# Designs tried in a protein design run: peptides against a protein of PDB entry 3OIQ. Part 81

Target 1, 212 residues: chain A of PDB entry 3OIQ
Amino acid sequence: KNRIFVSSSKDFEGYPSKAIVPVQFVALLTSIHLTETKCLLGFSNFERRGDQSQEDQYLIKLKFKDRGSERLARITISLLCQYFDIELPDLDSDSGASPTVILRDIHLERLCFSSCKALYVSKHGNYTLFLEDIKPLDLVSVISTISTKSTNSSKHSSSELISECDLNNSLVDIFNNLIEMNRDEKNRFKFVKLIHYDIELKKFVQDQQKVL

## One batch from the design tools (peptide; made by RFdiffusion4, then SolubleMPNN)

Design b1_p18_6_s1 (from b1_p18_6, 7 letters changed)
Fold by OpenDDE base, seed 1:
Structure b1_p18_6_s1 (fold): chain B 212 residues (1-212), chain A 18 residues (1-18)
Amino acid sequence: as target 1 above (212 residues)
Amino acid sequence: MRKANAEETDELYEEYLK
């Protein structure tokens, strides 16, 4: 089945009321919600939605119904947090209480770009996105990809046809949305408050601000 | 408005995984 690249979480409003559709998107990690009964990851591209919160535009559910799926969910969260340098409580503590992790507003401290593969599952018009795969993206690689305007139409016809164009366009859109948020005095997001704000990111943001 | 993270989809997802 062909995987659909999703540029906006509003696209799901047009999806069938009963369907199973493989999807893919790129977004920033905004929240982690791990309890005894569920595991959710929040992502956003910060698309303007009027008065609605720009956080958690993509709510991704990890399977969490048995010891095997719970272990996989915990490992997934641990690996993501290790990659993005997010501090977690020790998830392996032999204290029989499964550690609860509730992180919000991750994007205010770290830009955690992620390419997500998910299964859109709908019934009666309501839906859940179930995680199939997640690839964390390095910020330097994201900046390089946007800056080089990949005209390399190397037609590698590999059937995982996420158009390199769709990925690049979504990355540009995310940065443009972050620049708009940074310009808004009422918005809590500021590039200078990011823990990893360096000379490279500063220069990139300054160059992108000139074209907006 | 369509609700995300709908519990009613869990059964359909588990059926898909079999």
Scores: peptide ipSAE 0.687, ipTM 0.966, DockQ to the pose 0.897
Fold by OpenDDE base, seed 3:
Structure b1_p18_6_s1 (fold): chain B 212 residues (1-212), chain A 18 residues (1-18)
Amino acid sequence: as target 1 above (212 residues)
Amino acid sequence: MRKANAEETDELYEEYLK
């Protein structure tokens, strides 16, 4: 089955009550929950949803059933945190207790853009998104992609073509939503509070704010 | 409203992986 690009987590409300559907999306990492029994990643596009929290719109479950899958989940979390410069407690502590990691509101300190492939699995209308693949995106590359409208048709083989248009549209939508949040005095999100807030991001935000 | 992260889907996922 072809992988479906998802622009909104509301799309899942229209999905079959019993299905297995490969999906992909681009969103900001908002939370990490690693416990003894579960590994979850929260993502959001910050789409306006009335009075609902804009956090964790995409809740992604990593397989966490056996020692092998647990190890893979921990390595995945470690590599993501290393890429985004997120400080984790030492996961390799020789103390036989698997460390618990609970991070929330990651987007308030760092813009962690991620391209995710997941498996939508539903039963009786309830669903879980299981992680299949994750690619962290560099913020400079995201800004450059939006600014240049660059249709860099990298001729990677036809079967996994994320519509470059769908990716770019989702990235623009995320930034527009962040700009709206930044303008709202009641919203905790502010670009100037990001740890990586630099002259390039400042200029980009200022230029986008003039068009919105 | 449909519930996300539903534990009842774990069995269906494990069957899909076999």
Scores: peptide ipSAE 0.687, ipTM 0.966, DockQ to the pose 0.897
Fold by OpenDDE base, seed 2:
Structure b1_p18_6_s1 (fold): chain B 212 residues (1-212), chain A 18 residues (1-18)
Amino acid sequence: as target 1 above (212 residues)
Amino acid sequence: MRKANAEETDELYEEYLK
């Protein structure tokens, strides 16, 4: 079955009440929830949804049923946190208890762009997105991709049916939403509060603000 | 309203993986 690119988490409202659909999206990592019984990653494009929280628009479940899947989930979280320079509480507690990690509002400190492949699974209209694959995206590469109207479809022969246009449009939409949040005095998000806020990001945001 | 992260889908997912 072909993988569907999803630009909005609202698209799932139109999906079948009983289905299994491979999907892909790009979003910012907003939360990590690892307990003894579950592993969830929250993502958002910060699309305006009225008065609803803009966080966790995409709740992604990692398989967490047996020791093998639990180990894979923990390794996945560790690698993501290492990539984005997210400090995890010491998971090496000598107490044989599985460490609990609860991180929220990650986007307030770090822009963690991620390309996610997931399986949409629905029953009785309720659904879960199960993680199939995750690729962290470098912020410099994201900025470069948006800034260069690269009409050059590099024929990278990867069988991934994702239009480079869909990815780029979603990245632009995320930045536009972040710019709107940054302008809103009531919104906690501010670019200047990002740990990695530098001259390059500042210039990019200033240039995008002139177009909006 | 459709609920995300629905536990009732876990069985259907495990069946799909077999």
Scores: peptide ipSAE 0.687, ipTM 0.966, DockQ to the pose 0.888
Fold by OpenDDE base, seed 5:
Structure b1_p18_6_s1 (fold): chain B 212 residues (1-212), chain A 18 residues (1-18)
Amino acid sequence: as target 1 above (212 residues)
Amino acid sequence: MRKANAEETDELYEEYLK
């Protein structure tokens, strides 16, 4: 089955009530929920749904049923947090109690762009997104990709070609949504409060604000 | 409203992985 690129989590409202559909999206990591029994990652494009931009528009479940899947989930979280410089309690603590990790509002401190592959699984109209693959994206690379309007359609002939255009459009949409949030005095999100706020990001945001 | 992260889908997912 061909993988579908998803630009909005609203698209799932039109999906079949019973289906298994491979999907892919790009979004910001907003939450991590690791307990003894489950692992969830929250992502958002910050698309306005009513009066507020919602976090966790894409709630991604990691398989967490056996020791192997639990280990994979913990490793996935550790690697993501290492990549994004997110401080976690030591998940490897020899104390047989797996530490509970609940992080929220990650986007308020760090822009954690991620390309996610997932299985949309639905039954009776309710659904779960199961993680298949995750690729963290470097912010400098994201900024460069948006800025260069990459004309290099590498003709990868694979039927899973997410158009470079779809990825770029979604990245632009995310930044536009963040700019709107930054302009809203009631919104907690501010670019200047990001730990990694530098001259490059500042310049990029200023340049994007002139186009909006 | 469709519920995300529905437990009812876990069985269908496990069947798909077999």
Scores: peptide ipSAE 0.687, ipTM 0.966, DockQ to the pose 0.889

Design b1_p18_6_s2 (from b1_p18_6 with S1M E3M S7E E18K)
Fold by OpenDDE base, seed 3:
Structure b1_p18_6_s2 (fold): chain B 212 residues (1-212), chain A 18 residues (1-18)
Amino acid sequence: as target 1 above (212 residues)
Amino acid sequence: MSMSNAEETDELYDEYLK
């Protein structure tokens, strides 16, 4: 089956009540909920949803069924946190209890852009997104991609059928949403509060703000 | 449709992986 690129988590409201659909999206990591029985990853593109929370618009499940699946989830979380410089509490507690990790509002301190592949699984009008693959995206690479692609369609023939246009449009939409949040005095998100806020990000935001 | 971590979707996912 072809993988569907999803630009909004609202698209799932129109999906079949009983289906298995491979999907892909790009979003910011917002939360990590690791327990003994499961891992949940929250993602958002911060689309305006009226009075609904803009957090955890995509909730991705890593299911534990055995020690192997649990280990895979823990390794995945460790690698993501290492890539984004997210401090995890020391997992090295010699107490044979698997540590519980709860991180929220990650986007307030770090912009963790991620390309996610998931299985949409629905039954009886409810759905779960199960993680298939995750690729962290470097912020400098994201900024450069948005800044340069207004000009040259370099035909890099990457065989991934997901249009490079869909990825870029989603990245632009996320930044536009973050700019709107930054302009709102009531919103907790501010670019200047990001740990990695630098001259490059500052300049990029200032240039994007002139177009909006 | 509502997003849910219902056990019913876990069963359907486990059947799909077999």
Scores: peptide ipSAE 0.471, ipTM 0.898, DockQ to the pose 0.751
Fold by OpenDDE base, seed 1:
Structure b1_p18_6_s2 (fold): chain B 212 residues (1-212), chain A 18 residues (1-18)
Amino acid sequence: as target 1 above (212 residues)
Amino acid sequence: MSMSNAEETDELYDEYLK
């Protein structure tokens, strides 16, 4: 089955009530909920949904079936947190108790851009997104990609079904949504509160704000 | 469709991975 690129989590409202569909999206990591039985990763594009929370628009599940799947989930979380410089409590606590990790509002401190491959699984009007793959995206690379796309549609025949256009449009949409949130005095999100707020990000945001 | 972490989707996912 071809993987479907998803630009909005609202697209799942139109999906079949009993289906298995491979999907891919790009979003910011917003939450991590690691328990003894599962891991949930929250992601958002910060699409405006009226009075609905803009947080955790995509909930991605890592199910534990056995010790191997649990270990794989813990390694995945550890690697993601290491990549984004997110402090986790030591998962190797000798106490034999599976450490519970609850991180929320990650986007208020760090822009953790991620390309996620997931399996959409639906039954009886409910759906779950199961993680298949995750690629963290470097913020400098995201900024450069958005800034350069005005010119070179180089026909790199990347056999990946997802157009480079869909990825970049989603990245632009996320930044536009963040700019709107930053302009809203009631919104907790502010670019200047990001731990990694540097001169490059500042310039990029200032230039994008002139186009909006 | 509503987003849910219901056990019903876990069963269907487990069947898909077999």
Scores: peptide ipSAE 0.472, ipTM 0.900, DockQ to the pose 0.742
Fold by OpenDDE base, seed 2:
Structure b1_p18_6_s2 (fold): chain B 212 residues (1-212), chain A 18 residues (1-18)
Amino acid sequence: as target 1 above (212 residues)
Amino acid sequence: MSMSNAEETDELYDEYLK
């Protein structure tokens, strides 16, 4: 089956009650919940959903089946946190207790753009998204991609590639949502509170704010 | 459809990977 690009986690409301569907989306990492039995990664596009929390709109599961799957999950988290400069407690604690890691509100300190491939699995009206692949995106690369309106669709006609347009539109939508959150005095999100807030991000936000 | 981490989806996922 072809992989479906998902622009909103509301799209899953229309999905079949019993299905297995490969999906892909782009979102910000918002939470990490590592336990003894599973890892959950929270992602959000910060799409307005009435009075509901805008965090964890996509909850991605890494299931532990064996020591290999547990190790893979721990390595995945370690590499993501290293890439985004997120401080994790030492996962290698010799103390025999599997360390529990709970990180929330990651987007308040760091914009962790991620392209996620997941398997949508539904049964009896409920669904779980299982991680298949994750690609962290560099913020400078995201800003450059949005700014250049790169209409150079190199026709890589492979039926598995998300249209460069769908990716770019989702990145623009995320930034627009963050700009709205930054303008809201009640919202905790502020660009100036990001650890990596620099002159380039400042200029980009100022330029985008003039178009909205 | 509601997002959940139900065991029933874990079983179906485990069957898919076999």
Scores: peptide ipSAE 0.473, ipTM 0.898, DockQ to the pose 0.745
Fold by OpenDDE base, seed 5:
Structure b1_p18_6_s2 (fold): chain B 212 residues (1-212), chain A 18 residues (1-18)
Amino acid sequence: as target 1 above (212 residues)
Amino acid sequence: MSMSNAEETDELYDEYLK
C-alpha cells in the first residue's frame, strides 16, 4: 500500500472507521510520555483548531509487547533526545523501576522537526497512530530547504507518492504557525526563548515575517 | 474519528504485525 502524506491531523476525521493505513507527516516534537507500559510521542504542526490545545495534534504510540519492543522504544527516545539535545533523566538508573519520563511543551525550548512514518489503525470510530519510523530533521537543513525552494526534484523512486513539495509546504506551514504564535502576546511560544536561538534563526524568522 | 489508545486498536495492530 502506498504511504499517504498527511498535512493535518484533521485528515484522520475523514478516514475509515476500520482501516490500516500507512501515513507520513512532518511535525515538531511537543511531548514525550514514557511509562512502564507504553511510550507516547506528541507532535504538532500548530494548526489552529479553535480553542483546542495546539500541542500533541499527532499522538504516536510505541506499543510494548515484550522486552524487545520496550527496549526499542527506550533506544528511540534516547536517540531522539541526544539528537535534539534534550536532557533526559538517566534511563539506565539501576533502580529496577522502569524510569518514567514525562516531557511537555518541548517546542517552547527547542524546535524538534521530525519526519514521522506511522501506521494509522482504526476500529469502532477510534484510531491510534503507531510509530514505524522517525527521522529527526536538522533546523539548519530545514531553514535551508525552505529558503532555497529546491525545485531539484531528485527523481527518487516513484513509490513514495510524497512529493518534496508536500514536505516543504508542511515545513513552511509550521513556521508560519510559529510566527503567528510568536506574535500573539498570550501565546507562551517565543522564538527568543528557544535555547538554540541564534543569528541564523533570527534572520530567517525576520525574513519570513516580511512575507506574512 | 477520535484519537485514542484503545486496546481494540492495539489488538488490530498486533494482528497486522503477525
Scores: peptide ipSAE 0.473, ipTM 0.899, DockQ to the pose 0.746

Design b1_p18_6_s3 (from b1_p18_6 with S1M E3M S7E)
Fold by OpenDDE base, seed 2:
Structure b1_p18_6_s3 (fold): chain B 212 residues (1-212), chain A 18 residues (1-18)
Amino acid sequence: as target 1 above (212 residues)
Amino acid sequence: MSMSNAEETDELYDEYLE
């Protein structure tokens, strides 16, 4: 089956009650929940959903089946956190207790843009998204991609590539949502509170704010 | 459809990977 690009986690409300569907989305990493039995990664586009929390709109599961799958999950988290400069407690604790890691509100300190491939699995009216692949995106690259309106669709006509348009539209939507959150005095999100807030991000946000 | 981490989806995911 072709991989479906998902622009909103509301799209899953219309999905079949019993299905397996490969999906892909772009979102910000918002939470990490590592336990003894599983890992959950929270992602959000910060799409307004009434009075519901805008966090963890995409909850991605890494299931532990064996020691190999557990190790893969731990390595994945370690590499993501290293890439985004997220401090993790030492996962290598010789103490025989699998370390529990709970990180929340990651987007308040760091914009962790990620392109996720997942398997949508549904049964009896419920669904789980299982991680297949994750690509962290560099913020400078995200800003440059949005700014250049890269109409150079190199026609890589492979039926598996998300259109560059779908990716770019999702990145723009995320930034627009963050700008709205930054303007809201009640919202905890502020660009100036990001650890990596620099002159480039400041200029980009100021330029985007003039178009909205 | 509601998002959940139900065991029933874990079983169906396991069957898919076998």
Scores: peptide ipSAE 0.455, ipTM 0.895, DockQ to the pose 0.744
Fold by OpenDDE base, seed 1:
Structure b1_p18_6_s3 (fold): chain B 212 residues (1-212), chain A 18 residues (1-18)
Amino acid sequence: as target 1 above (212 residues)
Amino acid sequence: MSMSNAEETDELYDEYLE
């Protein structure tokens, strides 16, 4: 089956019942909920949904079926947190108790851009997104990609089903949504509160704000 | 469709991986 690129989590409202559909999206990591029985990763594009929370628009599940799948989930979380410089409590606590990790509002401190491959699984009017793959995206690379796309549609025949255009449009949309949130005095999100707020990000945001 | 982490989708996911 071809993987479908998803630009909005609202697209799943129109998806079939009792289906399995491979999907991919790009979003910011917003939450991590690691328990003894499962891991949930929250992601958002911060699409405006009226009075609905803009947080955790994509909930991605890592199911624990056995010790191997649990270990894989823990390693995945550890690697993601290491990449984004997110402090986790030591998962290797000798106490034999599976550490519970609850992180929320990650986007208020760090922009954790991620390309996610997931399996959409639906039954009886409900759906779950199961993680298949995750690629963290470097913020400098995201900024450079958005800034350069005004010119070179170089026809690199990347055989990947996702157009480089869909990825970049989603990245632009996320930044536009963050700019709107930053302009809203009631919104907790502010670029200047990001731990990694540097001169490059500042310039990029200032330049994008002139186009919006 | 509503987003849910219901056990019902876990069964269908397990059947897909087998």
Scores: peptide ipSAE 0.458, ipTM 0.895, DockQ to the pose 0.737
Fold by OpenDDE base, seed 5:
Structure b1_p18_6_s3 (fold): chain B 212 residues (1-212), chain A 18 residues (1-18)
Amino acid sequence: as target 1 above (212 residues)
Amino acid sequence: MSMSNAEETDELYDEYLE
């Protein structure tokens, strides 16, 4: 089955009540919930949804079936956190209690752009997104990609119906949403509060604000 | 459709991976 690019988590409202659909999206990591029984990764595009929280618009599950799947989830979280320079409590603590990690509002400190592949699984009017793959995106690379509007469609294989345009459009939409949040005095998000706020990001935001 | 972590979707996901 072809993987579907998803621009909004609202798209799932129109999906079948009983289906398995491979999907892909790009979003910011907003939360991590690691427990003894499951891992949940929250992502958001910060699309305005009325009075609903803009956080965790995509809740991605890593299911624990066995020790192998649990270990895979832990390794995935560790690698993501290492990549984004997110401080985790020591997951290796010799205390035989599986460490519980609860991180929220990650986007308030770090812009953790991620390209996610997931399985949309629905039954009886409910759905879960199961993680298949995750690619962290470097912020400098994201900024460069948006700025260069690379019309160079590298003819990569026709099998991924995901146009480079869809990815770029979603990245632009995320930044536009963040700019709107930054302009709102009631919103907790501010670019200047990001730990990695540098001259490059500052310049990029200033240039994007002139187009909006 | 509502986003959930229902056991019913876990079962269907398990069947898909087998």
Scores: peptide ipSAE 0.456, ipTM 0.895, DockQ to the pose 0.745
Fold by OpenDDE base, seed 3:
Structure b1_p18_6_s3 (fold): chain B 212 residues (1-212), chain A 18 residues (1-18)
Amino acid sequence: as target 1 above (212 residues)
Amino acid sequence: MSMSNAEETDELYDEYLE
């Protein structure tokens, strides 16, 4: 089956009540919930949903079936946190209890752009997104991609059928949403509060703010 | 449709992986 690119988590409201659909999206990592029985990853593109929370618009499940699947989930979380410089509590507790990790509001301190592949699984009018693959995206690379693709369609023939346009449009939409949140005095998100806020990000935000 | 971590979707996911 062809993988569907999803630009909004609202698209799932129109999906079939009983289906398995491979999907892909780009969003910011917002939460990590690792327990003994499962891992949940929260993502958001911060689309305006009226009075609904803009957090965890995509909730991705890593199911534990056995010790192998649990280990895979823990390694995945460790690698993501290492890539984004997210401090995890020391997993080295010699107490044979698997540590519980709960991180929320990650986007308030770090912009963790991620390209996610998932299985949409629905039954009886409910759905779960199961992780298939995750690619962390470098912020400098995201900024450069948005800034340069206003001009040159370099035909890099990467055989991934997901249009490079859909990815770029989603990245632009996320930044536009973050700019709106930054302008709102009531919103907790502020670019200047990001740990990695630098001159490059500052300049990019200032240039994007002139177009909006 | 509502997003849910229902056990019913876990079963259907397990059946898909088999």
Scores: peptide ipSAE 0.456, ipTM 0.895, DockQ to the pose 0.752

Design b1_p18_6_s4 (from b1_p18_6 with E3Q S7E E11A E18K)
Fold by OpenDDE base, seed 2:
Structure b1_p18_6_s4 (fold): chain B 212 residues (1-212), chain A 18 residues (1-18)
Amino acid sequence: as target 1 above (212 residues)
Amino acid sequence: SSQSNAEETDALYDEYLK
């Protein structure tokens, strides 16, 4: 079955009450929830949803049922946090208690752009998104991709070509949403509070603000 | 319950992985 690119987590409201659908989306990492019994990743594109929290619009479950799946989940979390420079407690502590990691509001300190492949699994109108693959995206690469109107349709071969346009549109939408949040005095998100806020990001945001 | 729904989707996912 072809993988569906998802631009909004509202798209799942129209999905079948009993289905298995491979999906892909791009969003910011907002939360990590690793306990002894579960592993969840929260993502958001910060689409306006009224007065509801804009975090965790995509709640992604990692399989966490056996030692193999638990190890894979811990390695996945470790690698993501290493890539985004997120400090984690040592997950490999020989102390027989599995370390609990609960991080929230990650987007307030770091823009962690991620391309996620997931399996939408629904039964009786409820769904769970299971992680299949995750690719962290470098912020400089994201900025460059948005700034360069990618006319380069690199005709990669007939594999499930998620349109480079869909990816770029989602990245633009995320930045536009962040700019709106930054303009809102009631919103906790501010670009100047990001740990990695630099001259390049500042210039990019200022240039995007002129178009909005 | 929300827990029973999560168990049902987990079971369907485990069946898909077989």
Scores: peptide ipSAE 0.559, ipTM 0.923, DockQ to the pose 0.446
Fold by OpenDDE base, seed 3:
Structure b1_p18_6_s4 (fold): chain B 212 residues (1-212), chain A 18 residues (1-18)
Amino acid sequence: as target 1 above (212 residues)
Amino acid sequence: SSQSNAEETDALYDEYLK
């Protein structure tokens, strides 16, 4: 079955009430919930949804039912946090209790762009997204991709072109949404409060603001 | 309940992985 690129988490409202559909999206990591019984990752594109929270628009479940799946979930979280320089409490505590990690509002401190592959699984009109694969994206590479691809119609294969166009459009949409949030005085998100806010990101945001 | 719905999707996912 072909993997569907998802530009909005609202697309799932139109999905079948009983289905298994492989999906892909790009979003910012917003939350991590690791407990003794579950592992969840929250992601968002920060699309405006009226008065609803813009956080955790994509709630992704990691399999967490046996020692093998629990180990894989913990390793996945550790590797993501290492890549994004997110401080985790020591997961290696000699006390046989699995450490609980609850992080929220990650996007207020770090822009953690992630390309996710998931299974949409629905039954009786309810759905769960199960993680299949995650690729963290470097912010410098995201900025460079948005800045350069406005001009290069390179003749790549039609299937790769669609996936790259969809990815780029979603990255632009995320930045546009963040710029709108940054302009809103009531919104907690501010680019200048990001730990990694540098001259390059500042210049990019200023240039994007002239087009919006 | 939201919990019963999560259990049903978990069961369907576990069946898919077999």
Scores: peptide ipSAE 0.558, ipTM 0.922, DockQ to the pose 0.466
Fold by OpenDDE base, seed 4:
Structure b1_p18_6_s4 (fold): chain B 212 residues (1-212), chain A 18 residues (1-18)
Amino acid sequence: as target 1 above (212 residues)
Amino acid sequence: SSQSNAEETDALYDEYLK
């Protein structure tokens, strides 16, 4: 089945009330919710949705029903957090109690760009996104990708490859939304408060702000 | 309820994985 690229989580409002659809999106990691009974990852493109929170626009569920799926979820979170330099409590603690991890507003400290593959699973008009795959994206690579307007030609790559255009457009949209948030004095997001705010990111933001 | 909705999608997902 062809994987659908999703540019907005509003696209799901038009999806079938009973379906299983493989989807893919790019977003910032905003939250991690690991408890004894569930594992959720929140992602956002920070698309303006009226007065609603811009966080967790994509709520992704990891299977968490048996020891195998729980282990996979814990490993996934550990690897993701290691990649983004997110400090987690030791998830392997011998104390037999699985640590609860609740992280929110991750984007206020770190830009955690992620390419996610998920299954849209709907029944009776409700849906859940189940994680199939996650690829963390390096910020330098993201900046480079946006800066290089590689209008690489419409090679009809096989129906499974996301259009490089769709990826690039989503990354640009995210940065534009972050720039708007940064300009808003009421918004908590500020680029200068990012732990990894460096000269490269500063320059990129300044250059992107001139285009907006 | 939000919980019942999650259980229904979980069941459909578990069926899909078999």
Scores: peptide ipSAE 0.560, ipTM 0.923, DockQ to the pose 0.466
Fold by OpenDDE base, seed 1:
Structure b1_p18_6_s4 (fold): chain B 212 residues (1-212), chain A 18 residues (1-18)
Amino acid sequence: as target 1 above (212 residues)
Amino acid sequence: SSQSNAEETDALYDEYLK
């Protein structure tokens, strides 16, 4: 089955009540929840949903049922956090107790853009998204991609027709949503509070604010 | 319950991976 690009987590409200559908989306990492019994990643594009929390719009479950899947989940979290400079406690502690990691509001300190592949699995109208793959995106590369409007669809990207356009549109939408949040005095999100706030990001935000 | 719903989707996912 072809993988479906998802631009909004609302799209899942229209999905079949019993299905398995491969999906892909781009969003910011907002939370990490690793316990002894589960591993969850929260993502958001910060689409406005009235009074609902804009965090964890995409709740992604990692398989966590046996020693092999648990190890894979821990490695995935470790590598993701290493890429984004997120400090974690040592997950490999020789003490047989797996450390609990609960991080929230990651987007308030770091813009962790991620391209996620997941399985939408539904039964009786309820669904779970299971992680298949995650690609962290470099912020400089994201900014460059949006700025150049390089719709150079290199014809040769074969099988996964994720339109470069769909990715770019989603990245633009996320930034636009963050700009709106930054303008809202009631919103906790502020670009100037990001740990990695630099001259390049500042300039990009200022230029995007003129178009909105 | 939310927990029962998670168990049902986990079971369907585990069946899909076999």
Scores: peptide ipSAE 0.560, ipTM 0.923, DockQ to the pose 0.466

